# Peptides against a protein of PDB entry 5A53: the designs that were tried, part 47

Target 1, 230 residues: chain A of PDB entry 5A53
Amino acid sequence: LVENVKQALFIPGQSCNKNLHDIMVDLSALKKPDMKRFNRKNDIHPFEDMSPLEFFSEKNDCSLMVLMTSSKKRKNNMTFIRTFGYKIYDMIELMVADNFKLLSDFKKLTFTVGLKPMFTFQGAAFDTHPVYKQIKSLFLDFFRGESTDLQDVAGLQHVISMTIQGDFQDGEPLPNVLFRVYKLKSYKSDQGGKRLPRIELVEIGPRLDFKIGRIHTPSPDMVTEAHKKP

## One batch from the design tools (peptide)

Design b1_p23_1_s1 (made by RFdiffusion4, then SolubleMPNN; from b1_p23_1, 10 letters changed)
Fold by OpenDDE base, seed 1:
Structure b1_p23_1_s1 (fold): chain B 230 residues (1-230), chain A 23 residues (1-23)
Amino acid sequence: as target 1 above (230 residues)
Amino acid sequence: VELVKSFTKSSKERLEKLKKLLE
């Protein structure tokens, strides 16, 4: 079953600024060609009224959305939204810290558009904690692209690394998630007749540290329906 | 079939090496 590639819609909110726009452009480049961007600002408050997002999901046939907003409380906020049947499935606010780096901050490396990234997750909480499980699920879903069986060694160009920044206990604020993108460079190293491929990771950007904000979790009924493979 | 298995095994090994580089 070739799962249809989920389309992403990037929406600048009314409070979207230049920094958020640049982040949006760079992050969305990783989702090409399965990405749309609005060029106009839209006044959307998803945690107050979800109906505009459901409308945009249906109108644009996008099951993934990213709303770009910024306020004093929620600076550089990327709200990631997933829909199922054009209804809101889940939402999460991920605020980009000020130490972000754009693609222009790294050495320009040519990359093939449309290659599926490999993900690495660092931190046990990605498998145990409900919020980090949602983040893991979201990013895997967002960037999975076409499941080609042939993404052999030759197709592995990009690695997306997501790291939980430090340990935390129950009741403590959730640590940031460090988002990093690397290009894989494979070198043939002839060490002692065993061609051990030397793999080098080169950071290509963007570099984003995500502070976790508000979350909307799906209803049990929607979870059941979304897991029903047609 | 053997080539595909060898590539998948090499991919898994490369992935494990990559994980170690990211630790």
Scores: peptide ipSAE 0.018, ipTM 0.497, DockQ to the pose 0.020; fails the geometry check
Fold by OpenDDE base, seed 5:
Structure b1_p23_1_s1 (fold): chain B 230 residues (1-230), chain A 23 residues (1-23)
Amino acid sequence: as target 1 above (230 residues)
Amino acid sequence: VELVKSFTKSSKERLEKLKKLLE
């Protein structure tokens, strides 16, 4: 089953600012060529009315959407939305902390467009806690490109690292998720005839610390339907 | 499908090395 590559639609909300726009551009660059961006601001409030997002999902044939909004309470908010059959499956607000870095803040490294990133997740909660499970699922789904068997080691160019910032107990605020992007550099080490390729990770950006906001979880029925392999 | 299943043995070993570098 060739799972069609999910297309992402980036939507500037009415409150989208320059910083969010820049973040949107940089994050969406990692999703090329499977990405669309709206040039116009749209007045969308997904936790009040989801209908406009379902409409955009269908009209643009995008099962992934990112809404860019900012307010005093929800500064630099990226609402990640997934649809199934053009209906809302799940949503999560991820607010970018002010310490973010853009691609321009890092040494420009050329990368081949369309190569799938490798993901690393740091924190046990990614496998146990419902919210972090959703985040893990979302990002894996979001950056899942074409299932080419060709993700041979030779095709691995970049790594996306997601880290839960610290430990937490039940009832405590959920720690931020640290989003980091690295390029793999292979150096030929001339140590004593055995050229062991030394692989180094070089951060390329963007650097984003996500504060978790509101969440919409799918209905049990939608979960069942979404997991039905055709 | 765990992304790990699509990696060759060599890719899995590199992935584990990368995980250790990011820890």
Scores: peptide ipSAE 0.019, ipTM 0.535, DockQ to the pose 0.025
Fold by OpenDDE base, seed 3:
Structure b1_p23_1_s1 (fold): chain B 230 residues (1-230), chain A 23 residues (1-23)
Amino acid sequence: as target 1 above (230 residues)
Amino acid sequence: VELVKSFTKSSKERLEKLKKLLE
């Protein structure tokens, strides 16, 4: 079963500003060619009414959506939405901290469009805590490109790193997730007799620190249906 | 976890080395 590559739709909300737009452009560039962007602002409040997002999911044939909004309480907010059968599966608000860096802040490195990034997750909570498990699942789903067996060995160019910023106890505010993108560079090590190729990671951007906001979790029934392999 | 499982043995070793570099 060749799972069709999930398409992403980026939606500027009514409160979308220039910074959010720039972040949207840079993050969506990593999802090319499987990405659409709206040019017009849409007044959507997904935690109040999800129906507009379901409509957009169906109309654009996109099972991934990102809504860009900003308010005093939720500055630089990226709401990530997944749908199943064009119905909302889950949602999570990830607010970008003000210390973000755009692609223009890094040395321009050419990358091949469509290569599947490798993911690294730092923090035990990505495997144990329900919120961080959802984040891990979301980003893996979001950036899953075409499953070509050949891309795994010959085409590894990008690494996406996600790190939980520090330890936390139950009842404490959830630490931010540090999102980093690296390009793998192979250098010919001329040092000493064994020419082992040295692989270095070069940050290429964007650099985003995500503060976790509101979450919508799927119903048990939707989880069961989504895991039913046809 | 599933992405790691799809890597060849050589790719898995590279991934583990990369994880150590990012720690």
Scores: peptide ipSAE 0.018, ipTM 0.526, DockQ to the pose 0.024
Fold by OpenDDE base, seed 4:
Structure b1_p23_1_s1 (fold): chain B 230 residues (1-230), chain A 23 residues (1-23)
Amino acid sequence: as target 1 above (230 residues)
Amino acid sequence: VELVKSFTKSSKERLEKLKKLLE
């Protein structure tokens, strides 16, 4: 079963600022060609009324959405939304810390559009804690391209790394998730006879530290429906 | 595949995981 590539829609909210716009441009570049961006700001408050997002999901045939908003309480907030049957499945607020880096802050490296990134997750909570499990699931869904069985090593150009920033206990604030993007570079080793290819990871950006905000979890019924393989 | 010694511990661990996935 060739799963259809999920399309993403990036939506500037009414409070979208220049920094969020730049972050949106850079992050969405990793989702090309399976990405749309709105040029106009939209007054959407997803935790108050989800109906506008469901409308946009259906109208644009996008099962992934990212709403860009900023307030005093939720600065540089990226709300990631998934839909199923054009209905809200889940939502999570990920606020970008001020130490972010754009693609322009790194050495410009050309990359082929449409290649699937490899993911690496660091932190046991990605497999055990419900919030981090949702984040892991979200980012895998977001950047999974065409289901080609050929994870051709030759086609692997990018690595997306997600790291939980430190350990935490029950009742403590959830640590940030560190989002990093690397390009794989292969060098011919000219050193005497051992033609071991040298692989180097070069950070290409963007660099984002995500603070976790509000979460909407799917209903048990929607979970059951979404896991029904067609 | 030789790991570049200049990588941070985190980058080395990531690269080792990548190697295992590419093997």
Scores: peptide ipSAE 0.018, ipTM 0.512, DockQ to the pose 0.018

Design b1_p23_1_s2 (made by RFdiffusion4, then SolubleMPNN; from b1_p23_1, 10 letters changed)
Fold by OpenDDE base, seed 1:
Structure b1_p23_1_s2 (fold): chain B 230 residues (1-230), chain A 23 residues (1-23)
Amino acid sequence: as target 1 above (230 residues)
Amino acid sequence: VELTRSYTKSSKEALEKRLKELL
């Protein structure tokens, strides 16, 4: 079963600013062609009323949404939303730190649109802690693209790296997640008859440090329904 | 800022090493 590629909708909130717009453009470029963007600002408060997002999910046939908002309390906030059957499955606020870099801040490298990124996760909490497990699941789901059986290294152009910024104990504030995008360059070096693959990673952007905000977790019933493979 | 850059560099080098082990 080739899982249909999930479509993403990027929504500027009422408080969306130029920086968030630029971040939205650059991040959404990695989701092309499976991406839509609204040009108009929408007054949406997903943790107060989810109904407008469910409406947009259905009307645009998008199971992934990103709401761009900014306030004093939640600066440069990207709310990532997933729907199942056009109903809210989960939500997470990821606030972009001010040290962000856009694609324009990096050397322009040509990349092929639609190639699957490889993901790398750094930090044990991505496998154990419920919030980081949700983040891992979300980003894998968001950028997974069409299932090509060819794990052919020859087709691997992009690496998305997600790193938990430091160790933490129970009850401490959750460390930021460092989002990095690299272009993979593979060179065949014939050294002494052993083809050692030489790999070079070149950062291409965007560079985003995510502060974790509010979360909405799915109901047990929705988890069960979403894991039912049709 | 420098610590984050050093951590991201070390993460990149660790990633390059890990990718070399997977290839």
Scores: peptide ipSAE 0.056, ipTM 0.654, DockQ to the pose 0.018
Fold by OpenDDE base, seed 3:
Structure b1_p23_1_s2 (fold): chain B 230 residues (1-230), chain A 23 residues (1-23)
Amino acid sequence: as target 1 above (230 residues)
Amino acid sequence: VELTRSYTKSSKEALEKRLKELL
């Protein structure tokens, strides 16, 4: 079953600023060619009314959406939305910290568009904590390109790393998620007769530290329907 | 700020190690 590649729609909210626009451009570049961007600002408040997002999902045939907003309480906020059957499945607010770096802040490395990134997750909570499990699921869905059966390591050019920033206990604020993008460089090291492939990761950007905001979780019924193989 | 950089570096090194084990 060739799962159709999920299309992403990036939506500037009414409060979208230049920094958020630049972040949107850089993050969306990683989703090419399976990405659309609106050029106009849209006044959308997804935690108050989800219906405009469902409309955009259907109209644009996009099961992934990212809304770019900024306020005093939620600065540089990226609301990630998934739909199933053009209905809201889940949502999560991820606020970009001020220490972000754009692609222009890194050495320009040529990359082939459309290569599937490998994901790495650092932190036990990505497998145990419901919020971090949702983040893991979201980013895997977001950047899963075509299921090439050939996990041909030879085609691996990009690594996306997500790290939970520190340990936390129950009732404590959830640590930020550190989003990093690396280009994989393989070197044949001639050191000592064993041609051990030397792997080097070069950061290529963007660099984003995500503060977790509001979350919408799917109903048990929607979870069941979304896991039904058609 | 320094802690975030050290954590990011440590994460990169851990990732490089893990990738070397997978490749």
Scores: peptide ipSAE 0.066, ipTM 0.663, DockQ to the pose 0.018
Fold by OpenDDE base, seed 4:
Structure b1_p23_1_s2 (fold): chain B 230 residues (1-230), chain A 23 residues (1-23)
Amino acid sequence: as target 1 above (230 residues)
Amino acid sequence: VELTRSYTKSSKEALEKRLKELL
């Protein structure tokens, strides 16, 4: 079953600023061609009323949405939303720290649009902690291109790395998630007859450190419905 | 600042190592 590639909609909120716009442009470039962007600001408060997002999901046929908002309390906030049947499945606020780097801050490397990135997750909590499990699931779902069974490792050009910034105990603030994008360079090393492929990772951006904010989790019923294979 | 760089560098090196093991 080839699952259709999930389409993403990037929505500038009313409080969207230049930095968020630039971040939106750069992050959405990784989702091309399966991405739409609104050019107009929309006054949406997803944790107060989700109905506008459900409307946009249906109208644009997008099961992924990113709302760009900024306030003193939630600076550079990217609310990631997933829908199922055009109803809100889950939401998570990921606030971009001020130390972000845009694609323009890195050496211009040509990339092929539509190549499926490899994901790497660093931190045990991505497999055990519910919030980090949601983040892992979200990013895999967001940037998962067509499920071609062809692990064409030969086509692997990009690696998306997500790292939990440090260890934490129960009741402590959740560490940031470090989002990094690398281009994989393979060199044929002709050193001494053993062709050991030399692999080099070159950071290409954007560089984002995500602070975790508010979360909406699906109802058990929605989880059951979303996992039903058609 | 230094911690973020060390984590990113360490993460990159760890990732490069892991990728070399997978490829």
Scores: peptide ipSAE 0.054, ipTM 0.654, DockQ to the pose 0.018
Fold by OpenDDE base, seed 2:
Structure b1_p23_1_s2 (fold): chain B 230 residues (1-230), chain A 23 residues (1-23)
Amino acid sequence: as target 1 above (230 residues)
Amino acid sequence: VELTRSYTKSSKEALEKRLKELL
């Protein structure tokens, strides 16, 4: 079963600023060609009314959405939304810290559009904690390209790294998630007459530190329906 | 700032090591 690549819609909210726009452009570049962007601001408050997002999901045939908003309480907020059957499945607010870096802050490296990134997750909570499990699931779904049978490591150009910033205990604020993107360079080095494969990771951006905000979790019924493979 | 750099560097090195084991 070739799972159809999930399409993403990037939506500037009413409070979208230049920084968020630039972040949106750079993050969405990693989702090309499976990405749409709105050029107009939309007054959407997904935690108050989800109906506009469901409408956009259906109208644009996008099961992934990212709403770009900024306020004093939620600065540089990227609300990631997934839909199932054009209904809201889950949502998570990820606020970009002010220390972000754009693609322009890194050496321009040519990359092939549409190549599936490799993911790496650092932190045990990605497998155990509900919120970090949702983040892991979301990003895997978001950047899952075409299932090419070519697990050809030779075709692996990009690595997306997500790291939980430090340890935390129950009841403590959830640590930020450090989002990093690397280009993989493979080269054969002759060391002592043996060609050893050498791998070099080069950060290409964007660099985003995500502060976790509000979350909407799916109903048990929606979880069951979404896991039913057709 | 330094902690974030340390985490990213260590993550990069750990990732490079892990990728070398997969290749």
Scores: peptide ipSAE 0.039, ipTM 0.644, DockQ to the pose 0.018

Design b1_p23_1_s3 (made by RFdiffusion4, then SolubleMPNN; from b1_p23_1, 11 letters changed)
Fold by OpenDDE base, seed 1:
Structure b1_p23_1_s3 (fold): chain B 230 residues (1-230), chain A 23 residues (1-23)
Amino acid sequence: as target 1 above (230 residues)
Amino acid sequence: VELVKSFTKSSEEALKKLKELLE
């Protein structure tokens, strides 16, 4: 069963600025062709009222949404939203740190649109801590295209790397998640009769350090329903 | 798999994990 590729909707909030717009454009380029963007700002406050997002999910047939907002308290905030049956499943605020880099900050490389990225997750908490588990699940859902044979290195174009920035203990603030995108370059190295592929990673951007903000977790009932659908 | 020397820490970690996945 080829899982239907989830469609993403990028929404500029009322407080969306040029930096957030540029980040939105660059990040959404990785989701092409399965992406829509609104050109108009929308006054949406998802942690106060989720109804507008559910409406947009249904109207645009998008199960993934990203709301771009900025305030003094939540600067460069990307709220990632998933829906199930056009109802809010989960939400997470990921604030982009000021040290971000756009695609224009890297050497322009040609790439094929629509190829499935490989993911790498660095940090044990991605498998143990509820918030980081949600982040891992979210990004896998967001950028996981059609099921391709991941063993075909020749078919791999992009690597998305997500790293937890340092160790933390219970009760401490959650470390940032470092988001990096690389182009994979494979070279045939004929060394000693074993054709070991030489792999080079070239960072292509965007480079985003995410500070974790507010989260909304699904109800147990919604989890059960979501797991019933392949 | 030859590791090219000039990677950022994140690139090295990503390459390490990629190698582990390909083994």
Scores: peptide ipSAE 0.026, ipTM 0.569, DockQ to the pose 0.018
Fold by OpenDDE base, seed 4:
Structure b1_p23_1_s3 (fold): chain B 230 residues (1-230), chain A 23 residues (1-23)
Amino acid sequence: as target 1 above (230 residues)
Amino acid sequence: VELVKSFTKSSEEALKKLKELLE
């Protein structure tokens, strides 16, 4: 089954700054060719009124959206939005910490557009905690691309790694999620008569530490409807 | 590493090694 690849729309908000623009460019490069970017700022406040995002979802046929905003309370804020039937399914604010690195901060490596990433998730909470489950689901939906029946090793290009920064207990502030992107390098290793490929990971960027902000969760009815579509 | 796709045996081995490198 060739699943339709979810299209992403990147939207600069009214408060979008140069840093957020650069982050947007670099992160969206990982979503090529299934990505659109607006060049103009849009005054959108998704936690006050979701209707503009639903309009953009329908008009652009995008089920994934990222709104770039920045304020004193929510600096370098990337609001990730998913829609189902052009209605808001869920939203999450992920604020980028000041220690971010752009693609230009790493050695330029050849990247083939359209190759699918592998994913690694570090932290038990990705499987148990509702917020981190949502983050895991979101990033899988965002970057997994088309499902193919067989993926050749030759088609493995990059790894997206997401790590929860430390342990936490119930009632404590949620730790940041560390977003890292690595390129897979395979070397022919003649170790002991078994040609086991030696694999090395090279960080390629961007490097983003996400602070978790506000969250909108879907209604139980929307969850049921979204899971019924094969 | 979550397998988003069915991997060939060689891809599974590569993924296993990748996990070992990230641990």
Scores: peptide ipSAE 0.019, ipTM 0.505, DockQ to the pose 0.024; fails the geometry check
Fold by OpenDDE base, seed 3:
Structure b1_p23_1_s3 (fold): chain B 230 residues (1-230), chain A 23 residues (1-23)
Amino acid sequence: as target 1 above (230 residues)
Amino acid sequence: VELVKSFTKSSEEALKKLKELLE
């Protein structure tokens, strides 16, 4: 069964500013062509009332949503939402640190739209800690393109790297997640008569350091329903 | 494709490990 590519909807909140808008544009560029953006600000508070997001999910046929908000407590906040059957499955707040870099800060490299990224996850907590497991699942789900059976290495153009910024113990604040995007460049190096393909990684952006905020986890019933889909 | 599962302290270390896996 070819799983249909999940569509993403980017929503500017009422407190969305220019920086968040620019981040939204650049991050959403990685999701093309499976992305929609609202041009108007919407007053949505997903941790208080989820009903507007469920409405937008259904109306736009999008199972992925990103709400862009900013406050003194939650600066540059990207709330990532997943829906199942147009009902909220899970949510996570990821606040972008001020050291972010946009696509315009990097050398413009041509990439083919719609190619599947490779993923790298650095940090044991991505496999053991519930919050980082959710982040890993979210980003795999968000940027996973069409399930082409062709693991055509020739179709691999870019790598999404996610790194947990340091070790932590139980009860400590959760370290940031470092989001990086690289393009694979293959060079034919003529070293000593053997044409060994040399692969280089070039950062293409955006560069985002995510601080983890509030989380909504799915109900046990929704988890069971989501896993029953073949 | 998941390439790296090991802990890295920095994005630079992650990049290094990724390069090592692709070489």
Scores: peptide ipSAE 0.028, ipTM 0.569, DockQ to the pose 0.020
Fold by OpenDDE base, seed 5:
Structure b1_p23_1_s3 (fold): chain B 230 residues (1-230), chain A 23 residues (1-23)
Amino acid sequence: as target 1 above (230 residues)
Amino acid sequence: VELVKSFTKSSEEALKKLKELLE
C-alpha cells in the first residue's frame, strides 16, 4: 500500500520568536521535501478555535501542522496537529526546553534530503501510556515519509531517537521527551583483515527536550474512520 | 525472496545493534 506522503505545514504563530523560528527551520529540514513553511505570522489559538487550522490543512493539502508559539506560560511551544479529512484528529503541545541545540551547534554533515529516518523509542510508556502513545504515533506519522516496502538499509542515513526522561508514576507530571537526531556513519574498519563495517552514530541535531503541554485526543469515531481508510 | 530475507535480516540485526548502541 503506497500511502501518500503526509505533508507538513509549519506555521509561525503571532508570538513566534527567533529561537522558535530557528527550531522550526531545523526541524522542518528533516521533513523535506514534504514540508511547507509560512513566512508570515498567523494569530492562531488551536485550543480555542480549531477552524483556522482545518482551513489551512485543506488549503495547503497538509495533514500535519506545527504551530510555533511562545508565552510566559508556554515558552517555545510547538503545537503538533494532525488532520483527517482536513478535520482535526489530534493535537499536542510540546514545549522546547531552553537547552536546545540547533544544527549549527553540531558538526555539519551532508545528508541526502528525503531519506527516511529510523526511529528508536526509549521508555515503556511509549507503548502503554496514552499521551506517549500519541507522541510516538505523531512522530512516526510525521517523519515516516513514503511507505516504501524497501527499507533500503543502504538508504538509512539518520536515526531519530525519542527518550522519556526518567520513570514516572500515575499522577506525577509527565517526564520530558528527549528528541535526538543521529547520522549513521559506516566505517570500513581494517581490524584484523576482516573488514567489518563499523556503524557509528553521530549526533547532528537538532537537540530538543520536549515538555508535554495540552492535548486534544481524537473522538472514537475519528479513530475508527482513520483506521478504516487504507 | 531469499535476498529480501537476507536484507531484512541484516536490517533487523543492524537495527538491533543500533538499538543496543542507543540504549
Scores: peptide ipSAE 0.020, ipTM 0.508, DockQ to the pose 0.021

